# Designs tried in a protein design run: peptides against a protein of PDB entry 6TME. Part 63

Target 1, 324 residues: chain A of PDB entry 6TME
Amino acid sequence: NRLKRAYIALQAWKKAFYSDPFNTAANWVGPDVCSYKGVFCAPALDDPSVLVVAGIDLNHADIAGYLPPELGLLTDVALFHVNSNRFCGVIPKSLSKLTLMYEFDVSNNRFVGPFPTVALSWPSLKFLDIRYNDFEGKLPPEIFDKDLDAIFLNNNRFESTIPETIGKSTASVVTFAHNKFSGCIPKTIGQMKNLNEIVFIGNNLSGCLPNEIGSLNNVTVFDASSNGFVGSLPSTLSGLANVEQMDFSYNKFTGFVTDNICKLPKLSNFTFSYNFFNGEAQSCVPGSSQEKQFDDTSNCLQNRPNQKSAKECLPVVSRPVDCS
Target 2, 324 residues: chain A of PDB entry 6TME as posed
Amino acid sequence: NRLKRAYIALQAWKKAFYSDPFNTAANWVGPDVCSYKGVFCAPALDDPSVLVVAGIDLNHADIFGYLPPELGLLTDVALFHVNSNRFCGVIPKSLSKLTLMYEFDVSNNRFVGPFPTVALSWPSLKFLDIRYNDFEGKLPPEIFDKDLDAIFLNNNRFESTIPETIGKSTASVVTFAHNKFSGCIPKTIGQMKNLNEIVFIGNNLSGCLPNEIGSLNNVTVFDASSNGFVGSLPSTLSGLANVEQMDFSYNKFTGFVTDNICKLPKLSNFTFSYNFFNGEAQSCVPGSSQEKQFDDTSNCLQNRPNQKSAKECLPVVSRPVDCS

## One batch from the design tools (peptide; aimed at target 1 N196)

Design b2_p24_4_s3 (made by RFdiffusion4, then SolubleMPNN; from b2_p24_4, 7 letters changed)
Fold by OpenDDE base, seed 3:
Structure b2_p24_4_s3 (fold): chain B 324 residues (1-324), chain A 24 residues (1-24)
Amino acid sequence: as target 1 above (324 residues)
Amino acid sequence: SAASQANQNALQKKLNEFRNKLFS
């Protein structure tokens, strides 16, 4: 029966624990798996008279260990939350049998290897959090074909380019921060119809920002700081009618920061420090508004404090990248 | 702990919401 399979899976997992500082699995004894700490049962969807394991929550348990293949026997699990542990190794392929998977959170662990492609096999997945691990390699383009509400990829070792399929994503929140992504932001980004927050912080992204960013009319947070972007800010950024937080700091941007950007109606914080901007509108000057906060530190602006030297600015400002 | 109980309640709520969506 289903609970017997769950028992086998959970006992295999307990055996795979190297350390359980809070004794979370101390009561993981006997066939009554529904009484196990962190295990949640519910009536089966296909037979309400049968009780099944439907959820796992081991968040913040500081457990060291790995995920054994026997976890594939938990075929009724829809919620799998095991963040803030010390699990290592790879995500088992056997989890493909968990066809009801709805939310998968393995963030803040020690997982390694390529992107866990098993996540792509779950037809009903809505939430994927794999941040703060050591996943590496390319991001599969197919991740953006899934109907996810949120995609958290930050603080890993992902590399290569961001897939063009990003425009197909229906996610409201996407984080790429603190990886090793390179290349340009795809022009298809403007097609993300439900996007509210997108974060690119601390990658190796480069090139010009695509004009299509201006089509993201629902975005409230746009952070592209700590990359290698060049050229001027797209004039189409004036279309970001709902942006509240915008950060372009620590790049190689040049040109003039315009009124059309700094006067965005919902803009609360705009950071464009540590670039090579050679001019800014009065509306962009820090302290010019009580409702908006600006940071123009370490640019090539005239008559502003804390700017780069002429020696540092001249080589870059005199050779602006043409993004047209 | 209070935090653990809150997490458990949140998970149960999510499970209920998920099930309701499947049967709707």
Scores: peptide ipSAE 0.211, ipTM 0.796, DockQ to the pose 0.091
OpenDDE base, seeds 1, 2, 4, 5: peptide ipSAE 0.085, 0.129, 0.077, 0.090; ipTM 0.697, 0.764, 0.709, 0.698

Design b2_p24_4_s4 (made by RFdiffusion4, then SolubleMPNN; from b2_p24_4, 9 letters changed)
Fold by OpenDDE base, seed 2:
Structure b2_p24_4_s4 (fold): chain B 324 residues (1-324), chain A 24 residues (1-24)
Amino acid sequence: as target 1 above (324 residues)
Amino acid sequence: SAASEKNRKALEEKRKAFRDSLFS
């Protein structure tokens, strides 16, 4: 009996709660699991006459505890939403049995350990949100082989490089922000055909930006701020026909910011402050447009306010990185 | 940003559509 298995799982989970400030699980008593707060039932996909637990929503419950292996008995769950709690430990490998998993949101918790590879076992997964945790180690390349709509990885402890497989991703939104990623952005990034938003903020990424970024014609948000990128901005950025928000601030970029970038047709905000740019087109000057906002603060620009000193600029500007 | 919000909204609409189909 599917509901009996669900009962076992949910009771095990209740036992795994250290704190339930809102008494969310207070009514988790008895075999009628479909009446449990945060538990949602639906007709089974394989047999509409059978009622199964199809969803869990414990968002914002401030529950402290862990995920016990018995959760693997919830084999009919397609929606697992437990964000904004205080769950700790690792994601149980037993969740591999949840083959209908469509949305997995464990964001804003205290999970630790490596990337939850169990997520790779879910064939129907479309939404993965593991942001604001303490996941660490390498990002498995296989994550981008999955037909996901969104991948939220920001605010974790992931290390190493961005996998080359990123180009295979079908996600519209991908966040890497506030991790410990290093190395270059893969050239394969240009193959992300469905990408609308990608965020690299606050990592240890370096090297030159790949020219292939210009192939991201559907991108509306591109943020690479607070990294260690060097060289000039690729001229191919003129291909970002739909970009609205672009941020390259707090890097080590050099060279000239061109008209082709600043005149992008959908550009609303372009921040390239806190770099070592030594020139900009008139179209890039803050205040030059009513429709577009620019920030050129703390570069090596002549005749502009709030720029770096010659002493700061000279060592970097005189030794530009060749990205060719 | 407005662009980011639009992206999130689009995702939410897709998610909602699935949820509706699952629980309808």
Scores: peptide ipSAE 0.519, ipTM 0.935, DockQ to the pose 0.851
OpenDDE base, seeds 1, 3, 4, 5: peptide ipSAE 0.024, 0.505, 0.023, 0.025; ipTM 0.608, 0.929, 0.601, 0.538; seed 1 fails the geometry check

Design b2_p24_5 (made by RFdiffusion4)
Pose (drawn by RFdiffusion4):
Structure b2_p24_5 (pose): chain A 324 residues (1-324), chain P 24 residues (1-24)
Amino acid sequence: as target 2 above (324 residues)
Amino acid sequence: STVAEKVSNKHFTELLEKFPFVPP
């Protein structure tokens, strides 16, 4: 009995609800699971006459609990939204039985430990949001082999390198912001298809920017701020024909900011503050344009306000890194 | 709307087409 399996799974889950501030599971009684709050039923994909539990949505319920193995019984679920709860512990391995999983959002919870590799087992997975948890350790490189449209990893404790496999991703949006990733951005980044937004804010990345970034001609947001990148901006960045937001602030970049970048057509907000740039094109000057927003604070630029001192600048400016 | 918002809305719409949620 199919809905009985859903009943057992949801009752096992209610048992694990230690605190439900909004009494969200108050009506989770009896066998009519489709009437449970946050449970969404639909016709079976292969038979419109059969009723199935196809979605779970408890966004913003602030429920403290954990996900028991019995949730593996919800075999028809394709939508799982639990943003802003207090679900703790790990994602049960039994969730590999949810073979129709398409969109999995466990953002802003209390999950911990290694990357939830059960997500790699779902053949129809398109949306994976694990941001704002306590996941840690290495990132499984094979995650970029899945045909994910969106990958949200920001605000965890992930460490080590960006996988070389990133160029295989078909994602339109990828966030790595606020982890402890280290090392260089892989040269394969230029092979990412469909990429529109990529956010690295606040990691421990370094090395020079790969020239292959210039191949990302559909990117609208490129944010590499608050890392440790060195070298000059690659001249290949003129290939970012669609970039709208570009933020390189808080790095160790040196050299010149040219109009090759500052005159990009759709570029509207270009922040390169808190680096070691010693020259900039006139078109790159903040306050100079009514359409484009620039920010050059704390660089090594003559005749500009709020720059670094000459004392701090000369050692770094006179010793540029050979990107080789 | 941001790219993330657009992607989220598109996927939610596609799921609703595959699973037209029924009222209780």

Design b2_p24_5_s1 (made by RFdiffusion4, then SolubleMPNN; from b2_p24_5, 12 letters changed)
Fold by OpenDDE base, seed 3:
Structure b2_p24_5_s1 (fold): chain B 324 residues (1-324), chain A 24 residues (1-24)
Amino acid sequence: as target 1 above (324 residues)
Amino acid sequence: MSVAEKVKKKLREELEKLYPFLPP
């Protein structure tokens, strides 16, 4: 019965292919779905004597098509990887029946519509990759209530604010890059106890950086470049004991870049170019260390090369935003 | 290895405990 349902689902999906340049589904013929290219079977968790479809891997197949609702019949699938295709449309709500979903990768496709809320229905989901699509609208706060290890949202059309629930996330890596997120980074960010990498690159984020960023003791990569952040860098950034890569470039930061930031023990690269900083410690100067790389280009620094003109600096530096 | 790759590897190992016959 389970393999018959899988057959129905997979044949419906094959019918939903508009183009299969590599003939990936050429062998998708007959009832033996476990022999299908990109289909992987395993003994069922509830009955080891029964073989079920446990995984789909169609990565890099360049398939054009859509995901039909019949995919909801693949109730035993724990791994669904279809990245680097040309699938379009929306993620079917019928996938809510895939209660064993563990890894979901639909990255590098042509999916549209709001955040696929069906992902919230999967109780065992650990890996969510929906990057490089055309998903739009608000990010549901509930995404961060899930016990995810990785959340890739970058290169979409998401808008509105980052939910305050972010502090509840157990994820080690979260990407917001290249969306349309706006507002401030929530103060609850400091509660992300397992966070190693977070990127906010290329959004419309603004306001002051929250002091609570300094509580991210396990973070190794923090990139907030290409936004509208203002004010001084929080002094609490001295608490980032494990940060290796830090980027604040292409913002509207002001004030002084301090020794306590540039002397962070694991810091290997710190980019703070294209801001309005009016001073830096000697430890922040590019070339001051062989172990650390710095970029202070296009700020309001005195006696440094490639800085902004006084005309550009004066209006901003004379009216610093107070983040206190 | 990137942190992302490490996470994927860890998750794969966990998944393989549940489904030992899944392809690596």
Scores: peptide ipSAE 0.375, ipTM 0.890, DockQ to the pose 0.584
OpenDDE base, seeds 1, 2, 4, 5: peptide ipSAE 0.029, 0.049, 0.057, 0.213; ipTM 0.647, 0.744, 0.729, 0.842

Design b2_p24_5_s2 (made by RFdiffusion4, then SolubleMPNN; from b2_p24_5, 14 letters changed)
Fold by OpenDDE base, seed 3:
Order: C-alpha cells, then sequence, then structure tokens
Structure b2_p24_5_s2 (fold): chain B 324 residues (1-324), chain A 24 residues (1-24)
C-alpha cells in the first residue's frame, strides 16, 4: 500500500522535526496522509484508481529538523519543495527511490556535505534548487548531463572548477554565484543552446573569458562580476544579440571596451566598473544613451570621473594579459 | 545492474531491515 508507506515516511519525518513554529505538522495524524498540510495526493501514473503522495510543499514553514531516510518511501513524489526552512544534515540517498522526481527545491536551508548526488539519479528531474545552503566540494560534471530547465547552485560552498560538461546543459537559467569556484569558464559554455541567464557572481574564477561566450545568442543576463578575470573582453561578445544585463564589474579586465559591445541591440545595462580598462568607445560612456545604462567607475579611463589613480593603474595596465 | 539500481537495492534493503513490517 503506497499510502501506508507514505504514512510511515511522513511520521518519521514529523519525528525528525526539532521545531515546527507554525505547527505545520500538527494535523499529520492518522492514516489519511492526503489531508496532511503540505502533502498533495494525485492519481498514480501507473494506476489512476490509486491515490499516491505526489507532492510535498513545506515552503516557508521555518521547520528545523533533518530529512530521515524513510523519505525514500515516498516513491510517487514528483514535486518536493521544502524551501526556506531550517532543515540540516545531508540529503538522504534513499531519495534515489523517488524516480518520478521532477522538481526538487531544498533551497534556503542548512544542508551540508557534498553535492547531493542522489539528484543525478532522478531521470525526469527538470528543476534543481539547492541554493542558500552549505553544500561543499566539487560540482559533479554529470549535473550538466541532466535535462534540467534550471540549475540553482548559488550561495553554497562549492569549489574547484566549473565542469567542461556545462556546454551540454539545456538549462535556461544557471546560477553559480557566491561559491568558491575557481579556474576558467569552460570554452564549452558557448554550446549552452537554451541559456537565458547565467550568473557567476562572487567566485574565484580567473583567466580570460572564452570567446565562445559570444555564441550565447539567447542569453539575456550575463553576470561575471566579482571574480578574478583578466585580459580584454572578447570581441565575440558582439554576438550577444539578446543580452539585456551584462556585468563584468570587480574583476581585473584590461584593454578597450568597444563599440561593438556597447551597441548591442538589446543591451539595457552594462556594468564594467572596478576593472583596469584603459579605454572605452563613446557609446560606452555613461549618459551617452537614454536607453542604455553604463557604469565605467573605477577603471583606468582617461578624462572620466571616479577612476583609479595612475599609481593603481600603471602596474596592471603596463602588463596586460594577452588572451590571444 | 546499473550503479543506480545497486544503490536503490541497497537502500531498500536497509529500509526493510529497519522496518520489517513495511508493505510491498
Amino acid sequence: as target 1 above (324 residues)
Amino acid sequence: MSEEEKVRKELLEELQKKYPFLPP
């Protein structure tokens, strides 16, 4: 009996709650699990005459506790949303039994340990949100082999390089922001055919930007701010026909910001402040356009306000990194 | 069997040990 298994799982989970400030699980009593707050039943896919627990939504419940292995008994769950709680520990490997998992949101919790590789075992997974946790270690390359629509990894403790497999991703939105990723952006990034938004903010990424970024024709948001990128902006960025928001601020970029970048047809905001750019086209100057906003603050630009001193600029500008 | 299948099997066995009364 699937509902009996669900009952066991949910009762085990209730016992794993250390705090339930809103008494979310107060009605988690008795065999009628479909009446439980935050538990949603639907007809089973294999037998429409049978009701199963198909979804969990405990978003914003402020529940403190952990995910017990008994949650692996919820084999019919396709939607698992426990956003904005205080769940701690690790994602149990027993969740591998949830083969129908479609959307998995454990964001804004206190989860720790390595990347939850159990997520890789779900063949139908489309949405993965693990942001705002304490996940650490390397990102498994296999994450990008998944046919995900969105990948939210931001605000964790992930380290090492971004996998080369990123180019295989079909995701429209990918966030790497506020981790400890290092190394270069893989050249395979240009192969992300469905990419609309990618955010690298606040990592330890370095090296030159790959020219292949210019192949991201569908990207509307590209944010690489607060890293250690060097060299000139790739001329191929002129290919970003749909980019609206672009941020390269707080890096170590050098060279000239060209017309071809600043005249991008959909560009609304381009921030390249806090770098070491030594020149910009007239089209890049803040105030040059009513439709576009630019920020050139704290570069090495001549005849512009709020620039770095010659003392700060000279050591960097005199030794530009050649990315060619 | 795949690694995934192995993991699933092992986890099922663990759960069955903990809860011998689990329905199929």
Scores: peptide ipSAE 0.038, ipTM 0.488, DockQ to the pose 0.025
OpenDDE base, seeds 1, 2, 4, 5: peptide ipSAE 0.017, 0.009, 0.029, 0.015; ipTM 0.515, 0.433, 0.516, 0.513; seed 5 fails the geometry check

Design b2_p24_5_s3 (made by RFdiffusion4, then SolubleMPNN; from b2_p24_5, 16 letters changed)
Fold by OpenDDE base, seed 5:
Structure b2_p24_5_s3 (fold): chain B 324 residues (1-324), chain A 24 residues (1-24)
Amino acid sequence: as target 1 above (324 residues)
Amino acid sequence: MSVEEQVKKKIREELKKLYPPLPA
């Protein structure tokens, strides 16, 4: 009996709660699991006459505890949303049995350990949100082989390089922000055919930006701020026909910010502050447009306010990195 | 629309009503 298995799983989970400040699981009593708060039942896909647990929603419950292996008994679950809790430990490998998993949101918890590779086992997964946890180690390259729509990895402890397989991703949104990623952005990034938003904020990324970024025709948000990028902005950025928000602030960029970038047709906000740019086109000057907002603060620009001192600029500007 | 898609859509809609997405 599927509901009996669900009962076992949910009762095991209740026992794994250390704190339930809102008494979310107070009604998790008895065999009628479909009446449980945060438990959603639906007709089974293989037999519409059978009711099964199809979704879990414990968002914002502030529950402290862990995910027990018995959760693997919830084999009919397609949506698992438990964000904004205090769950700790690792994601159980037993969740590999949840073959219908479509949306998995464990964001804003206290999960630890390596990337939850169990997520790679779900053939129908479209939404993966593991942000605001303490996941660590390398990002498995296989994550980008998945047919995901959204991948949220931000605010974790991931390290090493971004996998070259990123170009295979079908995701529209990918966040790497506030991790410990290092190395260069892979040139394969330009192959992300469905990409709308990508965020690299606050990592240890370095090197030159790949020219292939300019191939991201559908990108609306590109944020690479707070990294160690060097060199000039690629001229191919003129190809970002749909970019609305672009941020390169807090890097080590040099060179000239061109008209071709600042005149992008959909550009609303372009922040390139806290770099070592030594020139900008008139179209890049803050206040030059009523429709666009620019920030050129703390660069090496002449005749602009709030720039770096000559002492700070000269050592960097005089030794530009050749990205060719 | 497949039965699977219908079920997922229904649950997703219910979830969206209950909780706004977390800020990025």
Scores: peptide ipSAE 0.042, ipTM 0.687, DockQ to the pose 0.063
OpenDDE base, seeds 1, 2, 3, 4: peptide ipSAE 0.027, 0.027, 0.026, 0.036; ipTM 0.623, 0.616, 0.591, 0.652; seed 2 fails the geometry check

Design b2_p24_5_s4 (made by RFdiffusion4, then SolubleMPNN; from b2_p24_5, 12 letters changed)
Fold by OpenDDE base, seed 3:
Structure b2_p24_5_s4 (fold): chain B 324 residues (1-324), chain A 24 residues (1-24)
Amino acid sequence: as target 1 above (324 residues)
Amino acid sequence: MSVAEQVKKKLREELAKKYPFLPP
């Protein structure tokens, strides 16, 4: 019965293909779904004597089509990877029946509409990759209440503020890059106890950086480049004991870049170019260290090459934003 | 390996315990 349901689902999906340039579904014929290319079977968790469809991997198949509602019949699927295709439309709500979903990767497709809220219904989900699509609207706060290890949201059309619930996240990797997020980074960010990598690149984020960023003791990558952040860098950034890659470039930061930041013990690359910094410690100067790389290009620094003109600097530097 | 790759590897290892016949 379970494989019969899988057959119905997979045949409905094959019918939903507009183009299969590599003939990936050419062998999707007959009741033996476990022989289908990209379909993987395993013994069921509830009955090891029963074989079920436990995984789908159609990565890099360049398939054009959509996800039909009949995919909800694949109730035993724990792994669903269909990245680097040309699937369009929305993620079917019927996928809520896939209660064993563990890894969901629909990245590099043509999906549209709001955040796929069906992902919130999966109790065992650990990996969510929806990057490089056309998802839009607000990010549901509930995404960070889930026990996810990785959340990839980059290169979409998400807008509004980042939810304050971010502090509840147990994720080690979160990407917000290349969306339309606005507002401030929530102060609750410092509560992300398992965070290793966070990327905010290329949004409309603004305001001061919260001091609570300095509480991210496990972070190795922190990239906030290409936003509208203002004020000085928080002194609490000296608490980032494990940061290796840090990027604040292409913002509106002002003030002095301190020794306490540039001398972070694990820091390998620190980019703070294209801002309005008016001073830097000697330890921040590019070429001052063989172990660390710095970029101070296009700031308001004295006696440094490739800086902004006084005409560009004076209006901003003379009116620093107080973040206190 | 990037942290992301390490996370994926760990997750796959955990999944493989439940589904040993799934591709890595």
Scores: peptide ipSAE 0.208, ipTM 0.830, DockQ to the pose 0.533
OpenDDE base, seeds 1, 2, 4, 5: peptide ipSAE 0.034, 0.145, 0.206, 0.043; ipTM 0.661, 0.813, 0.833, 0.746

Design b2_p24_6 (made by RFdiffusion4)
Pose (drawn by RFdiffusion4):
Structure b2_p24_6 (pose): chain A 324 residues (1-324), chain P 24 residues (1-24)
Amino acid sequence: as target 2 above (324 residues)
Amino acid sequence: SAADVAAGAELAAESAERMAAIKA
């Protein structure tokens, strides 16, 4: 009995609810699971006459609990939204039985430990949001082999390198911000198809920017701020024909900012503050344009306000890194 | 009930709009 399996799974989950501030599971009684708050039923994909539990949405319920293995019984679920709860522990391996999983959002919870690799087992997965948890350790490179449209990893404790496989991703949006990733951005980044937005804010990345970034001609947001990148901006960045937001602030970049970048057509907000740039094109000057917003604070630029001292600048400015 | 099925349809529609917006 199909809905009985859903009943057992939801009752096993309610038992694990230690605190439900909004009494969200108050009506989770009896066998009519489709009437349970946050449970969404629909016709079976292969038979419109059969009723199935197809979605779970408890966004913002602030429920403290954990996900028990019995949730693996919800075999028809394709949507799972639990943003802003207090669900703790790990994602049960049994969730690999949810073969129709399409969108999985466990953002802003209390999940911990290794990357939830059960997500790799879902053949229809398109949206994976694990941001704002305590996931840690290495990132499974095979995650970029899945045909994900969106990958949100920001605000965890992930470490080590960006996988070389990143160029295989078909994602339109990828966030790595606020982890402890280290090393270089892979040269394969230029092979990412469909990419519109990529956010690296606040990691421990270094090395020079790969010239292959310039191949991302559909990117509208490129934010590499608050890392440790060195070298000059690659001249290939003129290929970012669609970039609207570009932020390289808080790095160790040196050299010139040219109009090859500052005159990009759709570029509206270009922040390169807190680096070691010793020259900039006139068109790159903040306050110079009514359409474009620039920020050059704390660089090594003559005749500009709030620059680094000459004392701090000369050692770094006179020893540029050979990107080789 | 028909209302339960409709609620499921509304959730699916919201998901579809979100995915379209990501691809835009």

Design b2_p24_6_s1 (made by RFdiffusion4, then SolubleMPNN; from b2_p24_6, 15 letters changed)
Fold by OpenDDE base, seed 3:
Structure b2_p24_6_s1 (fold): chain B 324 residues (1-324), chain A 24 residues (1-24)
Amino acid sequence: as target 1 above (324 residues)
Amino acid sequence: SAADIARGQELFEKAKKEREKILK
């Protein structure tokens, strides 16, 4: 009996709770699991006359505990939302049995260990949110082979390079922010056909920006701030016809910020502060437009306020990195 | 499939709303 298996799983999970401040699991008593708070049942896909546990929603419950392996008995679960809790440990490998998994949100918890590769085993997964945890190590290249709508990885401890397979991703939103990623952005990034928003904030990324970024015609948000990028901005950025928010601040960029970038038709906010740019077009000057906001603070610009000293600029500006 | 998920309309509509909040 599927509900019996669910009962076993849910009772094991209740036992794995160290703290339940809101008494969320107070009614998790008895065989009627469909009445449990945060547990949602639906007709089984293979037999509509059978009721099964199809979803878990324990968002914002502030529960402390871990995910026991018995959760693998919840084989009919398609939606698993447990964000904003205090769950710790690793994601159980037994969750590979949840072959109907569609949305997996474990964000804002205390999970540790490597990337939860069990997520790669779910053939129908469309939404993956593991942000605000303590996951570490390399990002598996295979994550981008999956047909995901969104990939949230920010605020973890991921290291190494961003896989070249990123170009295979069909996701509209991808966040890498606040990790420890290093190396260059792969040139394959331009192949992300459905990309709307991508965020690289606060990593250890370096090198030149690939020209292929300009192929991202549907991108509305591009944030590469707080990294170690060098060289000039690619001229191909003029191809970002739909970009609204663009941030290159807190890097080591040099060269001239061109009209072709600052006059992008949908551009609303463009921040390129805290770099080593030595020139900007008039269209890039803060206050030059009422519809666009610019920030050119702390660069090497002449006749602009709040710029770096000549002493700080000269060593960098005199040795521009050739990205060609 | 998406079509199969649609059969659980009540549950999945709730999840959709939550997802939309997350994507903002």
Scores: peptide ipSAE 0.024, ipTM 0.677, DockQ to the pose 0.210
OpenDDE base, seeds 1, 2, 4, 5: peptide ipSAE 0.023, 0.021, 0.022, 0.020; ipTM 0.679, 0.614, 0.633, 0.617; seed 5 fails the geometry check

Design b2_p24_6_s2 (made by RFdiffusion4, then SolubleMPNN; from b2_p24_6, 15 letters changed)
Fold by OpenDDE base, seed 2:
Structure b2_p24_6_s2 (fold): chain B 324 residues (1-324), chain A 24 residues (1-24)
Amino acid sequence: as target 1 above (324 residues)
Amino acid sequence: SMEDLKKGEELFKEAEEKRKKIKE
C-alpha cells in the first residue's frame, strides 16, 4: 500500500523534527496522510484509482530537524518544497527512489556536505533550488546535462571552477552568486540558448570575460560583479540585444567602455563602477540618458567625479591585460 | 499559512497537468 509507505516516511520525518514553531506537524496523526498539513495527494499516474502522496510543501515552516532516509518511501512525490526551514544534515541518498521528482526546493536551510548528487539521478527534474545552504566542494559537471529550467546555487560554499558543460544547459535562470567559484567563465557559456538570467556575484572568478558572452541573445540579466575579472569588456557584448540589467562592478577591468555596449537597445541599468576603466563613451555617462541608468564610480576616468587617484590607477592602467 | 497552502495546492495542480502532458 503506497499510503502506508507514505505514513511510515512521514512519521519518521515527524520524529526527526527538533522544533516545529507553528505546529505544522500537529495534525500528522493517524493513517490519513492526505489530511496532513503540507502533504498533498493526487491520483497515481499508473493507476488513477489509487491515491498517492504527490507533493510536500513545508515552505516557511521554520522547522528544525533533518531529512531521514525513510523519505525514500515517498516514491510518488513529484514536488518537494521545504524552503525557509532549519533542516540540517545531508540530503538522503534514498531519495533516488523518487523517480517522479520534478521540482526540488530545499533552499534557505542548513544543509551541509557535497552537492546532493541524488538530484542528478532524477530523470524528470526541471527545477532545482539549493540556495542559501552550506553545500560545499565541486559542482558536478553533470548538473548542466540535465534539462533544468532553473538552477539556483547561490549562497553556498561551492568551490572550484565553473564546469565547461554549462553550455549544454537549457536553463533560463542560473545563479552562482556568493560561493567560492574560481577560474575563468567557460567559453561554452555562449551556447546557453535559453538563458535569460545569469548571476556570478561575489565569487573568486578571474581572467578575461569570454567573447562568447555576446552570443547570449536572450539574456536579460547578466551580473558578474564582485569578482577578479581583468582586461577589457568584450566588443561582442554589443550582441546582447535583450540585456536589461548588466553589472560588472567591483572587478579589475581596464580599457574603454564603448558606445556599442551603452547603447544596447533594451539596456536599462549598466553598472561598471569600482574598476580601472580609463575611458567611456558619452552614451555611458551617468545622466546622459533618461531611459538608462549608469554608474561609473571609482574608475580611472578623466573629468568624472568620484574616481580613483592617479596613484591607484597608474600601476594598473599602464599594464593592461591583453585578452586577445 | 493558509496562503502557503493555497499556493501549494495550485502548484500541485499545475504539476499534475504537466505530468499528464509528459505521459502523453
Scores: peptide ipSAE 0.024, ipTM 0.599, DockQ to the pose 0.178
OpenDDE base, seeds 1, 3, 4, 5: peptide ipSAE 0.019, 0.018, 0.017, 0.019; ipTM 0.564, 0.594, 0.547, 0.558

